Peptides against a protein of PDB entry 5OOQ. Designs and how they scored, part 115

Target 1, 227 residues: chain A of PDB entry 5OOQ
Amino acid sequence: YREDVRQVVTHPANALSFLQPGRLVEISVNGKDNYGWGAVVDFAKRINKRNPSAVYTDHESYIVNVVVNTMYIDSPVNLLKPFNPTLPEGIRPAEEGEKSICAVIPITLDSIKSIGNLRLYMPKDIRASGQKETVGKSLREVNRRFPDGIPVLDPVKNMKIEDEDFLKLMKKIDVLNTKLSSNPLTNSMRLEELYGKYSRKHDLHEDMKQLKRKISESQAVIQLDDL

## One batch from the design tools (peptide; made by RFdiffusion4, then SolubleMPNN)

Design b2_p19_8_s1 (from b2_p19_8, 8 letters changed)
Fold by OpenDDE base, seed 4:
Formats: C-alpha cells, sequence, structure tokens
Structure b2_p19_8_s1 (fold): chain B 227 residues (1-227), chain A 19 residues (1-19)
C-alpha cells in the first residue's frame, strides 16, 4: 500500500513540481541501495542518445540529479555518467562502519522513496570544489535537527492531489493499515488496479508534458532573474 | 579528517526553506 501511494506521489505529473533545486528527497535505488535523504540538484527528461526510440515508463522517464552524503568512500564515483541512472558497479551507500562521501548521483523518479517538506538553499554551482560537501554538511545538520525524521509532504494537504481515485486509494490504505491482518497479496493487487485506473483516467502523459513545459518556462525565467 | 564545521542553528535556518 505504501508502494502504491509512492507510485502516485512520484509520478511525473505530481512529483516534478516539487523537485526544485534543494528539495529534500529520500532515496532508495532499485529498492535496495538506501542513500537516505538527499538534495535535488535538477532534473531532466531521460533521453537515450544511442536509442532515441527508447520508451521509458513514466517513473523512469526523468532523471533527477541528487546530492547524497552517504556514498561509500571507495565507490567509483568517477565512473558516474551524467544523466545516466544506470549506476556503475560498486556505486553504493556506505554500510555501518564504512566511511561516506558526498556525491551527485542520477536517479529515476522510481528511486524516490519520499519527498520532504524542506528545501535547502543550493549553491549555484554544485560541481565546484567543496560545494557538494557543503550540501552534505547541511544534510547532516538537517538529520540532526529532525531525529524523528524529516517532514514528508502530505500528498493531499501539501501536494494538492485531489483526484477521487487517489483519495479512495488513500482511504483504503488507511483502512488496511488499521486492518493489517488481511492478506497482503490481495490488497496489493487491488491497489495496483486502483493505481492503474488512476493513471488511465488522467492523461498523465499529457499532463506531464504540460507540466514540463511550464517548468521549463519557469526555469528560463529563473535563469533570467539570475542574470 | 574533513573538519566539517557544524552549521549553527541560525546558519541552518538560513539554508532551510519550508516548502
Amino acid sequence: as target 1 above (227 residues)
Amino acid sequence: MSGYVELTDEELDELLEKA
């Protein structure tokens, strides 16, 4: 059920408007590599230059660059390719007792576990020497100040997801969380069906295109204001 | 030993925006 909510929250139509530079996001790559909370640098539509005809799922159609402070120190970060979410072998978070470093990693929307209700003021050039480490320090301080966890955006109150099917999904999740005794498999299938209905009802692809245009226009305006 | 200067509460408040 949490996964189904995550699918809606991380859908481009909902997530992209909240992926401003500095937005805190909780990162789990491929559901295995937990980097914890990172900060958004930017995002772009995924383009395969080698295979322009490649069709990606909605959740894989965008690449989000994020600063993490939990990268294993001996990870081959020099092998990271900009805007390539397929991470090289050995790119992983530090385990207990291991040293970590700051890194910028490209992830898909599917690697976002949660979107925080906090935004860092980001350096203008995150690739400049020492800037990612500054963000890393800020992330540590945020984690220190929020020992119970970083506040997560409320899908309804904050993200203003007002779709009836989504609200029904949320209600079902609340009921299921209360009735944890029912067979998880049956509930998962029903939630997947509800998500499918939600995704079909909304031409989320077209909404995403419109949102992307608006974001691009807004970014252009911001770039003009930074001049 | 990366001498990470701890951000003061004030410095963090300057760096954090509630979204």
Scores: peptide ipSAE 0.023, ipTM 0.603, DockQ to the pose 0.105
Fold by OpenDDE base, seed 2:
Structure b2_p19_8_s1 (fold): chain B 227 residues (1-227), chain A 19 residues (1-19)
Amino acid sequence: as target 1 above (227 residues)
Amino acid sequence: MSGYVELTDEELDELLEKA
């Protein structure tokens, strides 16, 4: 059920308007590599220059550049290709006892576990020497200030997802969590169907245009000093 | 036999009204 909510929250029609520079996002690449909370640099529509006719899923159709402070120090970060979400072999988060460094990695929307209700002040040139490390220090400070976890955007209150099918989905999840002791798999399939109905009702192209406008108008930044 | 209870939409609505 959490995955079904995640699918809706990370859908371009909902997520992109909240992926402003400095937005905190919790990152899990390919459902395996957990980088923890990172900060959004920017995002762009995924374009395959070699295959312009390439069709991506909604959750793979955008590349989000994020600063993480949990990259394994010996990861081949020099092999990272801009706007290529297929990460080179050896790119991984540091394990317990390993040293980490700050890195900018390109991820898909599908690699976002949650969207935080916080934004960091981002340097204008994150690629300049020392700038990603500054963001990395800020990320550590945020984690220190929120020992119980970074606040997550509420899909209804904050993200204003008012779609009736989504609201029904949320209500169903609540009912299932409280009353169903049965295997979540059968219920998850039905939730996927509801999500599918939701997704099909939205024209992603028009929604993206509207979202871009909303993003440009959104100036709300919660600075670290305000935390 | 892990009895997967598939609730219909109607059954779910009924549960929501009772909650």
Scores: peptide ipSAE 0.009, ipTM 0.338, DockQ to the pose 0.015; fails the geometry check
Fold by OpenDDE base, seed 3:
Structure b2_p19_8_s1 (fold): chain B 227 residues (1-227), chain A 19 residues (1-19)
Amino acid sequence: as target 1 above (227 residues)
Amino acid sequence: MSGYVELTDEELDELLEKA
């Protein structure tokens, strides 16, 4: 059920308006490589120059560039290609006892575990020398300030997801979390059905969500320019 | 000055309250 909520939250129609520069996101690549909390640099629609007709799933259709401070020091970061979410072999987070460095990695929306209710002030040129490390220090400080975890955006209160099917899904999850004891299999099937209905509705309302996103992005840019 | 403004604890709290 948590995965179903994650799928809705990380859907482009919901997530993109909250992926402003400096937005904190919790990153798990391929369900295996946990980088922890990183900071959004930017995002772009995924374009395949070799195959312009390539169709990506909604969660794979955007590339989000994020600063992480947990990259293994000996990872081949020089092989990272901007806007290519297919990470080279050896790109991984540092394990316990290993040294880490700051890096900018391209990820898909599917690699976002959660979206934080915090933003860092980002340098204008993250590629400039020392800028990633500055963000890395800020990430450490944030983690220090929130030992119990960084606050996550509330899907309803903060993200304003008002879809009736999603609200029903959330209510069902709450009920299931309280009633974990009774019939988990039947409840999972119902959640998948609700997610399916939600996804179909969002496809129909995508234009409206894109407009809201553009407005939000414009406001975010204005705030960065005023700083 | 594109100053990296480190959010103070107070500023962070304000951001959390407005959310």
Scores: peptide ipSAE 0.024, ipTM 0.608, DockQ to the pose 0.120; fails the geometry check
Fold by OpenDDE base, seed 5:
Structure b2_p19_8_s1 (fold): chain B 227 residues (1-227), chain A 19 residues (1-19)
Amino acid sequence: as target 1 above (227 residues)
Amino acid sequence: MSGYVELTDEELDELLEKA
């Protein structure tokens, strides 16, 4: 169920308007490296300068830069390149008992596990000395205030997706969720089919442009000093 | 140490409602 909803929510046509600076997102890279909740810095369409003909999936077509406070301290963070989601070897979250540091990492939409219903007031220049650490402190405070978990955006109520095909997809996902325990593989394949049909019916490029215009919409914002 | 302003539960709820 969680993966089913995630595929829809993290699609560019839905997610981009909610990836404003400071938006909290839960991050899992390659399905294994869980960084927890981070804060969005910015995002851009993925461009491969070395291979301009590269075709990316919808979930890999954008890069999101996020501040995390769970980076393993001995990770080669100096090798990180903005807008390059291919992370260097050794870049990983700290394990239990290991020390962590703040870092800005480039991720794909596919690495977003959840989109939070909270935003932080972000520094104007996150790359300036000490700014990442400030955001890191705010992230710790948010986690402290929400011991049961950070509230997640409701796809219907909060994201206000009025598209009929999306609503139908969500209803079908709900039905599939009730059956996931019986045959996960078949249900997953069916979800991919439904998602594919949805994505093909919409002009992704135009949808993304429209969503970018809504990025500035007012959302719940927490000041860094209020945390 | 950057001091944080403590928000009440009510203030926090108001912030969430504005989202």
Scores: peptide ipSAE 0.009, ipTM 0.463, DockQ to the pose 0.182; fails the geometry check

Design b2_p19_8_s3 (from b2_p19_8, 9 letters changed)
Fold by OpenDDE base, seed 2:
Structure b2_p19_8_s3 (fold): chain B 227 residues (1-227), chain A 19 residues (1-19)
Amino acid sequence: as target 1 above (227 residues)
Amino acid sequence: MSGYVELTQEEIDKLLEEA
């Protein structure tokens, strides 16, 4: 059920307007590589120059560049290709007892576990020497200040997702979590159906235009000094 | 799970009846 909510939250129609530079996002690549909380650098529509006719799913149609401070120190970060979300072999988060470094990695929307209700001040040139490390220090400080976890954006209150089908989805999730002991498969299918209805109501192209306008609107940045 | 949508018990019961 959490995955169903995540699918809606990370859909381009909802997520992109909240992926401003410095936005904190919780990152899990391929459902296995947990990098923890990182900071958004920027994002772009995924374009395959070699195959312009390539069709991506909604959640794979954008590339988000994020700074993480949990990259394994011996990861082949030099093999990272800009705007290529297919990460080289060996790119992984540090395990317990291993040293980590800061890195900028390209991810898809599908790799976002949560969107935080915080934004870091981002250097103008994150690729300049030492800048990603500065962001990494800020990330550590944020984690220190929020021992109970970084606050997550509320899909309704903060993200203003008011779609009727989504609200129904949320209501059903609540009902299922509290009282229904029905077949998990049946419940999952029903939730997927509701999500499907929601997603089908949105045209990606029109939504992108609307989102572009919303993205241009300045949102308040909560810097470390304000925490 | 922090319910992102606050439902009253009455609303929950109604949804259960409709489910």
Scores: peptide ipSAE 0.006, ipTM 0.326, DockQ to the pose 0.022
Fold by OpenDDE base, seed 1:
Structure b2_p19_8_s3 (fold): chain B 227 residues (1-227), chain A 19 residues (1-19)
Amino acid sequence: as target 1 above (227 residues)
Amino acid sequence: MSGYVELTQEEIDKLLEEA
């Protein structure tokens, strides 16, 4: 269910209004490269100059430039191109024991794991010498202040997602969480099994897939140009 | 449990001012 919620949250119709400069976002590229929390610089609609007829999915149709402070020091950051989400080989986060540097990377909406309920004050010119490092220091400070994790935007309370089917899904998730928390089945393995059983029993995955389709269809009608 | 934490803008601003 987390992935399904993520798909709704990171959809352009919902996400773009919250991708202001300085917005914190949790970044995972290609499902394996976890950069942790970064700060949004800006975003733009994805344009393929080589293939103007290229059709992108909703989650791949925008490029978000983000400052991260977890880039591996020996990554070929000089090969990064603004607004090109196809990252060069060797661009990766630092592993434990490796040194990291600050970098601006272009990502798609699909690479956003979560959107934080925090914004940093961003330098006017992030490309100026030392500015990305300033943001990097701010990111470290935020992580220090939130040892249990940076607060995530509430899809309903903060993002004001009022889709009826989505609200029903969220209510179902809340009920499941309550039932799981009330049951002594507190062991993580049993929780996953129970969630799997409940998910199958209540067909939540299918409901979420249908919701995703409806959202995509409804948003295809809503001219994204007005956002 | 995806613990969503709601912070007010005032709380956010305070956190940023202290950083």
Scores: peptide ipSAE 0.018, ipTM 0.526, DockQ to the pose 0.122
Fold by OpenDDE base, seed 4:
Structure b2_p19_8_s3 (fold): chain B 227 residues (1-227), chain A 19 residues (1-19)
Amino acid sequence: as target 1 above (227 residues)
Amino acid sequence: MSGYVELTQEEIDKLLEEA
């Protein structure tokens, strides 16, 4: 059920307004490779120069560049292609006992597990020497300061997602969480249906995006030098 | 099931100061 909420939160119509530079996001690539919390550099609409007619799903239609500090040290980071979210083989987070490095990786919206209620004040040029590492140190400090986890944006209170179908989805989740379901499968299908209705109704609208950006400006910003 | 945490700016600032 948490996945259903995640799908709505990470939809472009909702997420992009909160993906300002420095925004903390929790990253899970393909639902498998967990990089932990990273910091947004920027995002762009996904384009395929080789296949301009390519149509992507909503959750794959944008590429988000993020700084992570959990990249396995021996990962072939030199093979990373800018604006290509299909990561080369061997690109993975460090496992327990392995050394990690900082890297900028391109991800899709679908690889965002959570959007944090915090932002880092990002360097102007993250590709400059030492800047990634500075952000990496800041990420470590943030994790240290929040041992119980980095605060996540509330979809309703912070992101102002007030769509009726989404609210119904949330209510349904709450009901299911409080009650033992006699038929979990059926209930799950109903949740998917509710999400489906929402996703079909909403596309990225600039006016809505602008409004949400104004709301997101109230989020906590942490200066890198203060970490 | 809410895996989301909402903190006020004041609460966040306090946490940062205590760290």
Scores: peptide ipSAE 0.007, ipTM 0.390, DockQ to the pose 0.121
Fold by OpenDDE base, seed 3:
Structure b2_p19_8_s3 (fold): chain B 227 residues (1-227), chain A 19 residues (1-19)
Amino acid sequence: as target 1 above (227 residues)
Amino acid sequence: MSGYVELTQEEIDKLLEEA
């Protein structure tokens, strides 16, 4: 059920409007490499210049650039290619006892485990010397302030996901968490129905969410400057 | 300048209504 919710939350129609610069996201690449909480730099629609006809899944159709402070120090970060979510071999988070560095990595929406209800003030030029380290320090401070975990956006209250099938799914999850065992098959069918609806309205919804994002970003920047 | 902002529900609602 948690994965089903994640699939809906990280769908472009829902997620993109909340991927403003500085938005905290929890990152897991390929279900293996957990970088923890990072900060969004920007995102772009995935374009394959070599194969313009390439069709990506919804969750792989965008690239999100994120600052992480958990990159293994000896990772070949120089081999990272902007807007290429296929990470080179050796790019991994630091293990316990290993030293870490700050890095900007390109990820897909599918690599987002959760979206936080926090935003960092982001430098205008994250690629400038020392800027990613500044963000890294801020990430450490945030983690220190939230020892029980960074608050996650509520899909309904915060993200305003109003899809009827999703709401039914959420209600079902609540019921199941209290009394009933999970039914993966039922959840899978509902998820497919949701994806079907999003697929039909994907372009329109995506455009609307992008517009909402731009408006939100403008307001957020003003607020951040005033703080 | 705390370096980060927690978005309140009111702030989120306002942003969503204005968009």
Scores: peptide ipSAE 0.025, ipTM 0.469, DockQ to the pose 0.435; fails the geometry check

Design b2_p19_8_s4 (from b2_p19_8, 7 letters changed)
Fold by OpenDDE base, seed 2:
Structure b2_p19_8_s4 (fold): chain B 227 residues (1-227), chain A 19 residues (1-19)
Amino acid sequence: as target 1 above (227 residues)
Amino acid sequence: MSGYVELTDEEIEELLKKA
């Protein structure tokens, strides 16, 4: 059920407007590599120059560059390719007892577990020497200040997702959380159906295009305010 | 505090309106 909510929240039509530079996001790559909370650098539409006709799913159609401070120190970070979300072998978060470093990694929207209600002040040039480490220090400080967890954006209150089918989905999740159903499979199927209805009702591609324009305009305004 | 900003609902709304 949490996954169904995540699918809606991380859909381009909803997520992109909240992926401003410095936005905190919780990162899980391929459902296994948990990097914890990172900071958004930027995002771009995924373009395959070798195969311009490549069709990506909505959740894989954008690349988000994020700073993480949990990269395993011996990870082959030099093999990272800009805007390539297919990470080289050996790129992973540090395990317990291992040392970590800061890195900028390209991820898809599908790798976002949660979107935080916080933004870091980001350096103008994150690729400059020492800048990602500065962000890494800020991430540690944020985690220290929020021992109970970084606040997550509320899909309804903060993200203003007002779709009726989504609201019904949320209500069903609440009911299921309170009532242990004897048939979890049936309930899961019903939630998937509701999500399916939500996704089908919206021309998500056009909505995404409109949102991207709005985001570009907003980013310009934010950059002006940071000057 | 120079490292981060908490975005209020109002600030988010303003950002969305300016977008």
Scores: peptide ipSAE 0.032, ipTM 0.527, DockQ to the pose 0.516
Fold by OpenDDE base, seed 5:
Structure b2_p19_8_s4 (fold): chain B 227 residues (1-227), chain A 19 residues (1-19)
Amino acid sequence: as target 1 above (227 residues)
Amino acid sequence: MSGYVELTDEEIEELLKKA
């Protein structure tokens, strides 16, 4: 169910308007590297300078720079390149008992597990000395305030997706969740089929471009100014 | 010393409602 909803929510046509600076997102890279909740710095369309003809999937077509406070301390963070989602070897979250540091990592939309219904006040220059750590402190404070978990955006109520086909898709996902089959693969395949039909029916590429231009600033901002 | 702006639970709830 979670993966099913994630595919729809993290599609560029839906997600980009909610990836404002400071937006909280839950991050999982390669399905194994869980960084927890981070804060969006910015995003851009993925461009491969070495291979301009490279074609990316919708979920890989944008790069999101995110501040995390769970980077393993001995990770080669100096090798990180903004807007390059191919992470250097050794870049990983700290495990239990390991020390962590703050870092800005470039991720794809596919690495977003959840989009939070909260935004942090972000420094204008996140690359300035100490600014990542400030955001890191804010992230810790948010986690402290929400011990039961950071609230996640409701795809319908918060994201205001009123498209009839989308609503039908969501309803079908709910039905699939209720009728949980013994074979997760079958459920995933069915979801992919439904998503594919939705994607073919709608010009999601154009919708994405339009929504990118109309990034909503109306979402709640928590000003956790570290004084 | 890094201080945080203390928000009340009510203020947090209000922020969440505005979203």
Scores: peptide ipSAE 0.020, ipTM 0.518, DockQ to the pose 0.178
Fold by OpenDDE base, seed 4:
Structure b2_p19_8_s4 (fold): chain B 227 residues (1-227), chain A 19 residues (1-19)
Amino acid sequence: as target 1 above (227 residues)
Amino acid sequence: MSGYVELTDEEIEELLKKA
């Protein structure tokens, strides 16, 4: 059930407007590599230069560059390719007892577990020496200040997702959370159906294009104001 | 030489904004 909410929250039509530079996001790559909370650098539409005709799912159609402070120290970070979410072998978070470093990794929207209600003021050039580490220190401080967890954006109150099908989904999840003990499989199928209805109701691709354009325009304005 | 600027706790606080 949490996965179905995550699917809606991380859909480009909803998520992209909240992926400003410095936005905190909780990262899980391929559902197995948990990097914890990172900070958004930027995002771009995924383009396969080798296969321009490649069609990606909505959740894989954008690449988000994020700073993490949990990268395993011996990970081959030099093999990371900008805007390539297919991570090289050996790129992983540090395990207990291992040392970690800061890194910028490209992820898909599908690798976002949650979107935080906090932003960091990001350096203008995150690739400059020491800048990733600065963000890493900030991330550690945030985690220290929020021992019970970083505040997550409320899909309805904060993200203003007002779609009726989504609201129905949320209500069903609340009901199911109270009844979670009985039939998980039947409930999962119903949630998938509701998500499917939500996804089909919106021409999400066109909405995404329009949203991306608006975001790009707004970012340009912000850059002008920061000058 | 891009000097590593150690951020003070206060500077870190200023870098944190509730969105």
Scores: peptide ipSAE 0.020, ipTM 0.569, DockQ to the pose 0.067
Fold by OpenDDE base, seed 1:
Structure b2_p19_8_s4 (fold): chain B 227 residues (1-227), chain A 19 residues (1-19)
Amino acid sequence: as target 1 above (227 residues)
Amino acid sequence: MSGYVELTDEEIEELLKKA
């Protein structure tokens, strides 16, 4: 269910209004490169100059520039191109025991794992010398203040996602979590099995796909025109 | 102090509604 919720939350119709400069976002690139929490610099609609007819999915149709403080020190950061989410080979987060540096990386909405309920005050010119490092220090301080994790935006309370099908999905998730928490069999393996059974029984994946389509058709028209 | 963390506008609005 977390992936299903993530798909709705990171859809342009919902996410873009919360990607202000300084917004904290949790970043995972290609499902394996976890950069942790970064700070949004800006975003823009993805334009393919080489292939103007290129069609992108909703989650790949925008590029978000983010400051991360977990870039591996020997990564070829000089090869990074603004607004090009196809990262050069060797661009990766530092592993345990490796040194990291601050970098601005372009990502798609699909690379956002979660959107934080916090914003940093961002420098006016992030490209100026030392400004990325300033943001990096702020990110470290935030992580220090929130040892149990940075608070995530509530899709309903904060993001005001009022789609009826989504609200029904959220209620189902809450009921499932309550049932799982009340049963002593709260071992992680059983949670996955129960969720798998529930998902199959209630076809939540198909409901989510339908919801995504409805969001793309209805909300994208209204909110993207205002952006 | 470098690292001022601001609440989201939505959180501010929620706090204002509770106040």
Scores: peptide ipSAE 0.031, ipTM 0.529, DockQ to the pose 0.319

